Peptides against a protein of PDB entry 4XPM. Designs and how they scored, part 79

Target 1, 160 residues: chain A of PDB entry 4XPM
Amino acid sequence: VMLHSKNVKGFLENTLKPYDLHSVDFKTSSLQSSMIITATNGGILSYATSNNDVPKNSINEINSVNNLKMMSLLIKDKWSEDENDTEEQHSNSCYPVEIDSFKTKIYTYEMEDLHTCVAQIPNSDLLLLFIAEGSFPYGLLVIKIERAMRELTDLFGYKL
Target 2, 67 residues: chain B of PDB entry 4XPM
Amino acid sequence: DIKGTIAFDTHGNVIESTGVGSQRIEDIGDLSKVTLDAEGFAQVQGDSLLVHLYKRNDITLAVYTSA

## One batch from the design tools (peptide; made by RFdiffusion4, then SolubleMPNN)

Design b2_p16_2_s1 (from b2_p16_2, 8 letters changed)
Fold by OpenDDE base, seed 5:
Parts: C-alpha cells; structure tokens; sequence
Structure b2_p16_2_s1 (fold): chain B 160 residues (1-160), chain C 67 residues (1-67), chain A 16 residues (1-16)
C-alpha cells in the first residue's frame, strides 16, 4: 500500500491528539505541530498543526507557516550535528530504537519554551518531528513518536 | 491511599505525573538508582511519604502513599 | 500499552 500525500497529512493530523490515560487522571495537551521534513535541507514535505482556525491567506497564517519552516531548519541542523557527534548520541536526549529490524534514533530538543522530538524514519532521508508545549513530558513524547513511526513503514528506505 | 504517581523511563524523563508526584519530579534522580527486587519492586521512605516502585519493560512507576 | 502498564503496576503495588 502506497502512502500518498493526502494520507500522510491525515496521519499527521491524528498524531496531534492528546494522550489521555484512564488508569490515572492524566491527559496532555494536543501537539502544536507534527511534521515530516527532509533530513538534507529541513524542507517540509507534510505538516499538521493544532491551530487551524487561522484565516486562510492572512498575515497570521503566513507567520505561522514561516515559524514552522524556521523550527524545522533549526531542528534539522541540531539533528545533523548530533548524528556526527558520538558524545551527543550517548546523552540522555538520544534514544536508540529498533523498529522491525531497522535501527534509528529519537532525539529530544528543548526549543525555547517548547518540547520537541525528532527521529529519522528508518533508512530514509526523512525526519518525523513533533512539537509540543513545555508541559508535555519528554518521556511520553518519545513513546508517542516511536509508536507513530511504526505506522510509517511505507516510508522506510525512502530516498530523495 | 495514593497521593500521586510518577512514571519515568531509563533516561530519567517523565512519562506521566499526577498528584504530589507532579511536585516531586526531582525525586527521579534518586529513584532511578534504587535497587529493585527480583519481581521489580522496591519501597523508599521519603520525607513524609512512602514511595512504591514498580519497573517492567524499562518503565518505572512510582506511587506515593502516606504509608 | 502504557495505560495497561500503569494499571498493572497499581494493582501489583496494592497487592504487596
């Protein structure tokens, strides 16, 4: 089954949903944004945001999109640096994981007051990126992005 | 008689927190060093609360109780 | 799941 752009957009929108536990009284906020970007240039291939009530073609919409572009570039740069730094790969902000025999890494980055999490889709030129409020726990963010990547097997090995 | 909870991973990052646990995130550093028994349990006496630990599959659950 | 783990832990601790 081929994962087309419209399907990817819908997938990313679903990842925005808050995490709601029932065993204990715990519920997160929605993710601010969820993105698939290129590992090479940080270009956005697809994205979803929880702030969809902004009028189309408004200055606020343009600023929001520009902000996402800036965030993607910044995180891509940090990710690229860490992928070339052995010490950073052994820090507490790096989670090596294996999905269906494919190895990848999940990185957590604090960007101003936001909590972010990024991971290379296994053997691909693509990164999955979650941006959340500072109240969103990093440990849960890591679990969330790992489980999301397990649903993107069609993108494994995708090269630009 | 649960006063709160903290769940955290092997990196010391929070997964969830409730009740008094939300105010005791700094405890993770010490709790992560506690030796668990063969079944994955431990108890640690805090200042005024008892902390019950349960770990399985690299996730640790800390439950705060009065006794 | 995570929720199931939390439930399992809570029950296990209560039984101790």
Amino acid sequence: as target 1 above (160 residues)
Amino acid sequence: as target 2 above (67 residues)
Amino acid sequence: SLDEFIKEGLEAIEKR
Scores: peptide ipSAE 0.777, ipTM 0.953, DockQ to the pose 0.895
Fold by OpenDDE base, seed 2:
Structure b2_p16_2_s1 (fold): chain B 160 residues (1-160), chain C 67 residues (1-67), chain A 16 residues (1-16)
Amino acid sequence: as target 1 above (160 residues)
Amino acid sequence: as target 2 above (67 residues)
Amino acid sequence: SLDEFIKEGLEAIEKR
């Protein structure tokens, strides 16, 4: 089924859900944000946020959106730099992965006290971006985003 | 008697932590260097706790017990 | 899954 804007939004909203293990007593917080952005400019194509306590059209909402825009741009820039840096691609912050025979990389970035990870949707001009609290383990964040990307096959190869 | 757990990946990043494991994230550095047996197991004495290691599919599980 | 792995590990460790 083709992914439409509302479907993508719903998908991203679902990624916000906490990771809850039952083998051990472990449950994460919700992701703060989940986004699909352009690899070229860091423009937000779709996003979801767990902070829904802000009144619509309020100054606070505008500030929140602006913050997301800023973060997306910063992360895109860092990603772009790393994609052109062999050493960074071999650091512990880079996870080369293969999904359905397509290769991509997952990067983890610390942003202030937030834990983030970003990955290029295979063969596309799009990036998937997760932003979580500092309590969200990086290793789990990587697993989470990899599994999420596996559900975005309709976006594989998407070019702007 | 499990006192806690840590699961971590080959990059040394935490996947999950519970109990005393949550307070011993710094152990990952040393635990990642432990030589496992052919079945992927090891045991390491750590202060007052025994750490049991199990690794499979590039994920290491550390289980902290009193004995 | 991750949960399955952890369960597997816990069980395996207990058997040792």
Scores: peptide ipSAE 0.777, ipTM 0.953, DockQ to the pose 0.898
Fold by OpenDDE base, seed 3:
Structure b2_p16_2_s1 (fold): chain B 160 residues (1-160), chain C 67 residues (1-67), chain A 16 residues (1-16)
Amino acid sequence: as target 1 above (160 residues)
Amino acid sequence: as target 2 above (67 residues)
Amino acid sequence: SLDEFIKEGLEAIEKR
């Protein structure tokens, strides 16, 4: 098991793409952010953002990164609380899932006007985190993160 | 004559919505309680619209029509 | 897929 930064970054970039249905006239916005963070400290190991127009090394870039750090920490804390709360695990904001015989949970959290969801990568010290606009429906967000997580088998069991 | 759609999961969360469905997200509460037939279908009479339900693999599709 | 499911549902409902 090895974390390949370039591969992970590219993967996260790909998750930003909007969901476009053709059977009906429905298309989402791109995800604002997609991240892999540590379950222990909420530290960002890799991230992708749709804010591509921000110049590198600019104040705006620094502010955006700081904002991501703040959100990751807040969500990690909420996740940690819920993992120790049986009632929260049985709410409609928690989706127990099984991937390749590994059990994990997907949580949905509203962060201000944003829709977020987070899930522990099976048997690992890592969390996958999606941040979307409020117009992105939670049900679809859950489907998106579950399917994305199924493609991260190389990270299953990853320990820091 | 489809006026809109809503797809939702077993938690009552929206997966997609179009047309009048986007304005009737609150219907999910009642629609989720409707008993479906053995093939996963049902029809529910609304105010001025008929709601057609189709459920498979824990996803419910609601289609709003004028008749 | 989700799109395939919706297509299936729309067609099935139409046939009913």
Scores: peptide ipSAE 0.776, ipTM 0.952, DockQ to the pose 0.892
Fold by OpenDDE base, seed 4:
Structure b2_p16_2_s1 (fold): chain B 160 residues (1-160), chain C 67 residues (1-67), chain A 16 residues (1-16)
Amino acid sequence: as target 1 above (160 residues)
Amino acid sequence: as target 2 above (67 residues)
Amino acid sequence: SLDEFIKEGLEAIEKR
């Protein structure tokens, strides 16, 4: 079944949910944002945000969207730089992963007080981007985004 | 008698932390260098707490106990 | 899963 825009939105919304362990008393906050953006320009194709109680078409909504656009662009730029930097690809902020024989990389970036994680959807012009609070541990964020990418096989190979 | 836990990956990044483990994230640097036995276990005395290590599938679990 | 791993580890450590 092909993932349509509406389905993607719902998927991203589900990724916002906290990671709750039961073996130990550990639970994260919800992700602040989850997005699919273009690797070329950092344009947002789909997104979800937590606690989005801002009225539609309000000034506050516009500001929040603009903030997401800014963050997506910044992260895309950083990602692009790192993809052309062998040293950065060997840092602790880069996780090479393989999903169904497709190779990609997961990067962690600290943006102000936020923890972010971004990964190219395999063989595509798209990036999956998670934005979380600083209390969200990077190691878990990486696991989370890897698991999420495994559910986006319909987007593998997507070219703009 | 568990006082806390830390789980971390091969990059030294935290996966989860609880109890005293949440206040001892800096231990990861040293814990990551500990030689484990063939079964993936080790014990390290850290401060007043004993740290039990278990590693499998590139994830290390550190369990802090009083003894 | 991660939860299963932690459970496994806790049990294994306890048995040592």
Scores: peptide ipSAE 0.777, ipTM 0.953, DockQ to the pose 0.890

Design b2_p16_2_s2 (from b2_p16_2, 8 letters changed)
Fold by OpenDDE base, seed 5:
Structure b2_p16_2_s2 (fold): chain B 160 residues (1-160), chain C 67 residues (1-67), chain A 16 residues (1-16)
Amino acid sequence: as target 1 above (160 residues)
Amino acid sequence: as target 2 above (67 residues)
Amino acid sequence: SLDEFIKEGLEAIKKR
């Protein structure tokens, strides 16, 4: 089954949903944004945001999109640096994981007051990126992005 | 008589927190060093609360109780 | 699941 752009957009929108536990009284906020970007240039291939109330073609919309572009570039740069730094790969902000025999890494980055999490889709030129409020726990963010990547097997090995 | 909870991973990052646990995130550093028994349990006496630990599959659950 | 783990832990601790 081929994962087309419209399907990817819908997938990313679903990842925005808050995590709601029932065993204990715990519920997160929605993710601010969810993105698939290129590992090479940080270009956005697809994205979803929880702030869809902005009027189309407004200055606020343009600023929001520009902000996402800036965030993607910054995180891509940090990710690239860490992928070339053995010490950073052994820090507490790096989670090596294996999905269906494919190895990848999940990184957590604090960007101003936001909590972010990024991971290379296994054997691909693509990164999955979650941006959340500072109240969103990093440990849960890591679990969330790992489980999301398990649903993107069609993108494994995708090369630009 | 649960007063709160903290769940955290092997990196010391929070997964969830409730009640008094939300105010005791700094405890993770010490709790992560506690030796668990063969079944994955431990108890640690805090200042005024007892902390019950349960770990399985690299996730640790800390439950705060009065006793 | 995570929720199931929390439930399991809570019940296990209660039994101890």
Scores: peptide ipSAE 0.775, ipTM 0.952, DockQ to the pose 0.895
Fold by OpenDDE base, seed 4:
Structure b2_p16_2_s2 (fold): chain B 160 residues (1-160), chain C 67 residues (1-67), chain A 16 residues (1-16)
Amino acid sequence: as target 1 above (160 residues)
Amino acid sequence: as target 2 above (67 residues)
Amino acid sequence: SLDEFIKEGLEAIKKR
């Protein structure tokens, strides 16, 4: 079944949920944002945000969207640079992973006080991007985004 | 008698932390260098706490106990 | 899963 825009939105919304362990007393906050953006221009194709109680078409909504656009662009730029930097690809901020024989990389970036994680959807022009609070540990964020990508096989190979 | 835990990956990044572990993230640097036995275990005395290590599938669990 | 790993580790450590 092909993932349609509406389905993607719902998928991203589900990724916002906290990671709750039961073996130990550990639970994260919700992700602030989850997005699929273009690797070329950092354009947002789909997104979800937590606690989005801002009225539609309000100035505050516009500002929040603009903020997401800014962050997506910045992260895309950083990602693009790192994809052309062998040294950065060997840093602790880069996780090479393989999903169903497709190779990709997961990058962690600190943006102000936020923890972010981005990964190219295999063989595609798309990036999956998670934005979390600083209390969200990077190691777990990486695990989370890897698991999420495994559910986006319909987008593998997607070209703009 | 668990006082806390830290789970971390091969990059030294935290996966989870609880209890005293949350205040001892800096231990990861040293813990990551500990030689584990064939079964993936080790014990390290850190400060006043004993740290039990278990590693499997590139994830290390550190469990802090008083003894 | 991660939770299962932690459970496994905790139990394994207890047995040591």
Scores: peptide ipSAE 0.775, ipTM 0.952, DockQ to the pose 0.889
Fold by OpenDDE base, seed 2:
Structure b2_p16_2_s2 (fold): chain B 160 residues (1-160), chain C 67 residues (1-67), chain A 16 residues (1-16)
Amino acid sequence: as target 1 above (160 residues)
Amino acid sequence: as target 2 above (67 residues)
Amino acid sequence: SLDEFIKEGLEAIKKR
């Protein structure tokens, strides 16, 4: 089924859900944000946020969205730099992965006290971006985003 | 008797932590260097706790016990 | 799954 804007939004909203293990007593917080952005400019194509306590059309909402825009741009820039840096691609912050025979990389970035990870949707001009609290383990964040990307096959190869 | 757990990947990043494991994230550095047996197991004495290691599919599980 | 792995590991460790 082809992914439409509303479907993508719903998908991203679902990624916000906490990771809850039952084998051990472990449950994460919700992701703060989940986004699909352009690899070229860091423009937000779709996003979801767990902070829904802000009144619509309020100044606080605008500030929140602006913050997301800023973060997306910063992360895109860092991603772009790393994609052109062999050493960074071999650091512990880079996870080369293969999904359905397509290769991509997952990067983890610390942003202030937030834990983030970003990955290029295979063969596309799009990036998937997760932003979580500092309590969200990086290893789990990587697993989470990899699994999420596996559900975005309709976006594989998407070019702007 | 399990006192806590840590699961971590080959990059040394935490996947999950519980109990005393949550307070011993710094152990990952040393635990990642432990030589496992052919079945992927090891045991390491750590201060007052025994750490049991199990690794499979590039994920290491550390289980902290009193004995 | 991750949960299954942890369960597997816990059981495996118990058997050792």
Scores: peptide ipSAE 0.776, ipTM 0.952, DockQ to the pose 0.897
Fold by OpenDDE base, seed 3:
Structure b2_p16_2_s2 (fold): chain B 160 residues (1-160), chain C 67 residues (1-67), chain A 16 residues (1-16)
Amino acid sequence: as target 1 above (160 residues)
Amino acid sequence: as target 2 above (67 residues)
Amino acid sequence: SLDEFIKEGLEAIKKR
């Protein structure tokens, strides 16, 4: 098991793409952000953002990164609380899932006007985190993150 | 004559919505309680619209029509 | 897929 930064970054970039249905006239916005963070401290190991028009090394870039750090920490804390709360695990904001015989949970959290969801990568010290606009429906967000998780088998069991 | 759609999961969360469905998200609460037949279908008479339900693999599709 | 499911549902409902 090895974390390949370039591969992970590219993977996260790909998750930003909007969901476009053709059976009906429905298309989402791109995800604002997609991240892999530590379950222990909420530290960002890798991230992708749709705000790619921000010049590098600019004040705006620094502010955006700081904002991501703040959100990751807040969501990690909420996730940690819920993992120790049986009632929260049985709410409609928690989706127990099984991937390749590994059990994990997907949580949906509203952060201000944003829709977020987070899930522990099975048997690992890592969390996958999606941040979307409020117009992105939660049900679809859950489907999106579950399917993304299924493609991260190389990270299953990853320990820091 | 489809006027809109809503797809939702077993938690009552929206997966997609179009047309009049986007304005009737609150219907999910009642629609989720409808008993489906053995093939996963049902029809529910609304105010001015008929709602057609189809459920498979824990996803419910609601289709709104004028008749 | 989700799109395939919706297509299936729309066609199935149409036939009912």
Scores: peptide ipSAE 0.775, ipTM 0.952, DockQ to the pose 0.892

Design b2_p16_2_s3 (from b2_p16_2, 7 letters changed)
Fold by OpenDDE base, seed 5:
Structure b2_p16_2_s3 (fold): chain B 160 residues (1-160), chain C 67 residues (1-67), chain A 16 residues (1-16)
Amino acid sequence: as target 1 above (160 residues)
Amino acid sequence: as target 2 above (67 residues)
Amino acid sequence: SLDEFIREMLEAIRKR
């Protein structure tokens, strides 16, 4: 199975859906954004956003896209720094995980008033990035991105 | 009977919170240090509430009750 | 699912 651009976009759109834990009557907001970016330069390969009601080619749309570009670069930079810092890799903001036989790390970052998490797709040059409101708890965000990444096996080992 | 809940991971980060648990996130620091029995259970008296703890597969659930 | 897992944990606590 090969992931095409349309399939990746659809996947990211599906990740936007909120958690609804009926067992404890807990419900989150939708993710603000979900992206696949390059680990090298933070370039956006694909993205989805919950704010899709803005008119196309409007100033608001341009601003939103530019904001995503800036966020991706900032988070990529933080990720790169942490990957080169042993101490940061042992902080409570870093989650070593194993999917099948592949190892990767999930990082949580607070960006302004937003909660974000990012993870390198195993053995690849790609990062999966979730951006949520500040009310979205980090522990749940980590679970969400880990489970989402398990659906991206076709991208494991992808090199630019 | 249940006044609220907090679920948290091994890093002390919240997974979910409800009821009085949403106002007691700071309890995680102490709750994470509680020694659990062989089956993963414990009870802790906190203020006027009793906290029931259960840990399984790296998730700890705290349930707040009056008794 | 996570919801089902939390439900099982709640039931375990209730039975205790």
Scores: peptide ipSAE 0.802, ipTM 0.957, DockQ to the pose 0.934
Fold by OpenDDE base, seed 4:
Structure b2_p16_2_s3 (fold): chain B 160 residues (1-160), chain C 67 residues (1-67), chain A 16 residues (1-16)
Amino acid sequence: as target 1 above (160 residues)
Amino acid sequence: as target 2 above (67 residues)
Amino acid sequence: SLDEFIREMLEAIRKR
């Protein structure tokens, strides 16, 4: 199935769902937001958020969107720096992964009280970005984003 | 009787934590250095609790029990 | 799934 705008939006919305590990009675909160952004400028191509209680076109919505734009840009900048820093790539905040013979990296970043992780969609100009509450453990967040990327094969190699 | 759990990855980052494990995240540093047997198991005495360790596929599970 | 995997690990520990 080809991923177009509507499909991508729906996909991102599904990624918001929490983990519920019944085996150990552990449950997370929903992700705060899930985004696909450009690796070049940090521009948001698609996004989903668990905070949808704000009326459309309201000042509060505008502020919320602006916050997402700011976060995406900041994370993109940090990602860009780390991609050119060998030391950062060997830190515990960087996870080299291979998906269908494509290599990429998952980075975890703490942003204020939020836990975030970002990864370049293989061979593309796109980044997948998850933003969660501080209670969402990084190890699980990494697992979540890796598995999510495996479902985005249609975007592999996407160039702007 | 399980008092809590911690699951963590090879980077020392938490995957999940429950019970007393949620209050002992700092144990990961020491637990990650424990020598496991050929089957991937170990037991570590952690103050008043016994920690049962099992590692498989780069995930380590620590189970805290009273004995 | 991850949950199933953790369940298996728990069972392994219990049997040990």
Scores: peptide ipSAE 0.803, ipTM 0.957, DockQ to the pose 0.936
Fold by OpenDDE base, seed 3:
Structure b2_p16_2_s3 (fold): chain B 160 residues (1-160), chain C 67 residues (1-67), chain A 16 residues (1-16)
Amino acid sequence: as target 1 above (160 residues)
Amino acid sequence: as target 2 above (67 residues)
Amino acid sequence: SLDEFIREMLEAIRKR
């Protein structure tokens, strides 16, 4: 089964929702953005943003999309570098994980006071990318993206 | 009478923090080195707070109390 | 869920 583009968009929108841990009275902000990008050139295949106050086709929206494109490229480049760097793969910013016998890695990156994390969708040419405010803890962000990625089995093995 | 909490992973990254815990993130370095008993528990006496530790499934929870 | 898991951990600490 292959996910339809609309289904992917809806999935990403759902990932924007904050964590609310009632057990300890801890609540996060919503994710700023959630994206699926290509591992090859950082192109955005699908994205969602929590800022819905920007009119469609406005200059502000265009600028926002352009910013996402830039961030996507930068993070893809950093990810590519780290995938070829054994030291970076052993840092506290890299989480090797296994999902249904597929191995992948989750990386956390600081980007201009934003907390981001990215992971290659197993055996695919795609990356899942979360962008959050600096108040969003990295440990929780990693848990969030891992659990989200487990729901993207339809994209496992996707090649461009 | 919980004064705060910190939950952190095996990489030392915060999962959540509340109360006095949110002001003591730097404690993770020391807390991660504490030897836990066979059931995954420990207690660490601080300056004015007692820290109750419990680790399960690669998550460590620290609970700060006055005693 | 994570919240439920943390709740269980809190309970374990309280019982100790």
Scores: peptide ipSAE 0.802, ipTM 0.957, DockQ to the pose 0.936
Fold by OpenDDE base, seed 1:
Structure b2_p16_2_s3 (fold): chain B 160 residues (1-160), chain C 67 residues (1-67), chain A 16 residues (1-16)
Amino acid sequence: as target 1 above (160 residues)
Amino acid sequence: as target 2 above (67 residues)
Amino acid sequence: SLDEFIREMLEAIRKR
């Protein structure tokens, strides 16, 4: 089964939702952005953002999209470098995980004052990317992206 | 009786923090080194607070109490 | 869920 563009967009929008841990009275902000990008060029295939107050087709929207493009490219480059660096793969910023017998890695990156997390969709040419405020703890961000990845089985093995 | 909490993963990264735990994130370095019993529990006496530790499925929860 | 898991951990600590 192949995910349609609408389904992917809806999925990413749902990932924006904050965590609300009532058991300990802990609540996060919404993710700033959620994206699926190409591992090769960092091109954005789909994205969602919590900045919905920006008028459509406005200069502010264009700037926002351009910022996302820049961040995706920078993160893709960092990811590519780390995938070729064994030392970086053993740092606290790298989480090797296995989903349904497929191996992948989750990386956390500080981007200015933002907390980001990126993971290759298993056996694919695609990356899932979360961008959050600095108040969003990395450990929780990793859990979030791992569990989100488990819902993207239709994209496992996707090649460009 | 709970004054705060910290949950953290095996990398020492925070999952959540509340109360006094939010002001003691630096404790994770020491807490991660505490030897847990066979059931995954431990207690650590702090300056004025008692820290109750429990680890399960790669998540460690620290609960700060007065006693 | 994560929240339920944390709740169970809290309960385990309380019962200890």
Scores: peptide ipSAE 0.803, ipTM 0.957, DockQ to the pose 0.934

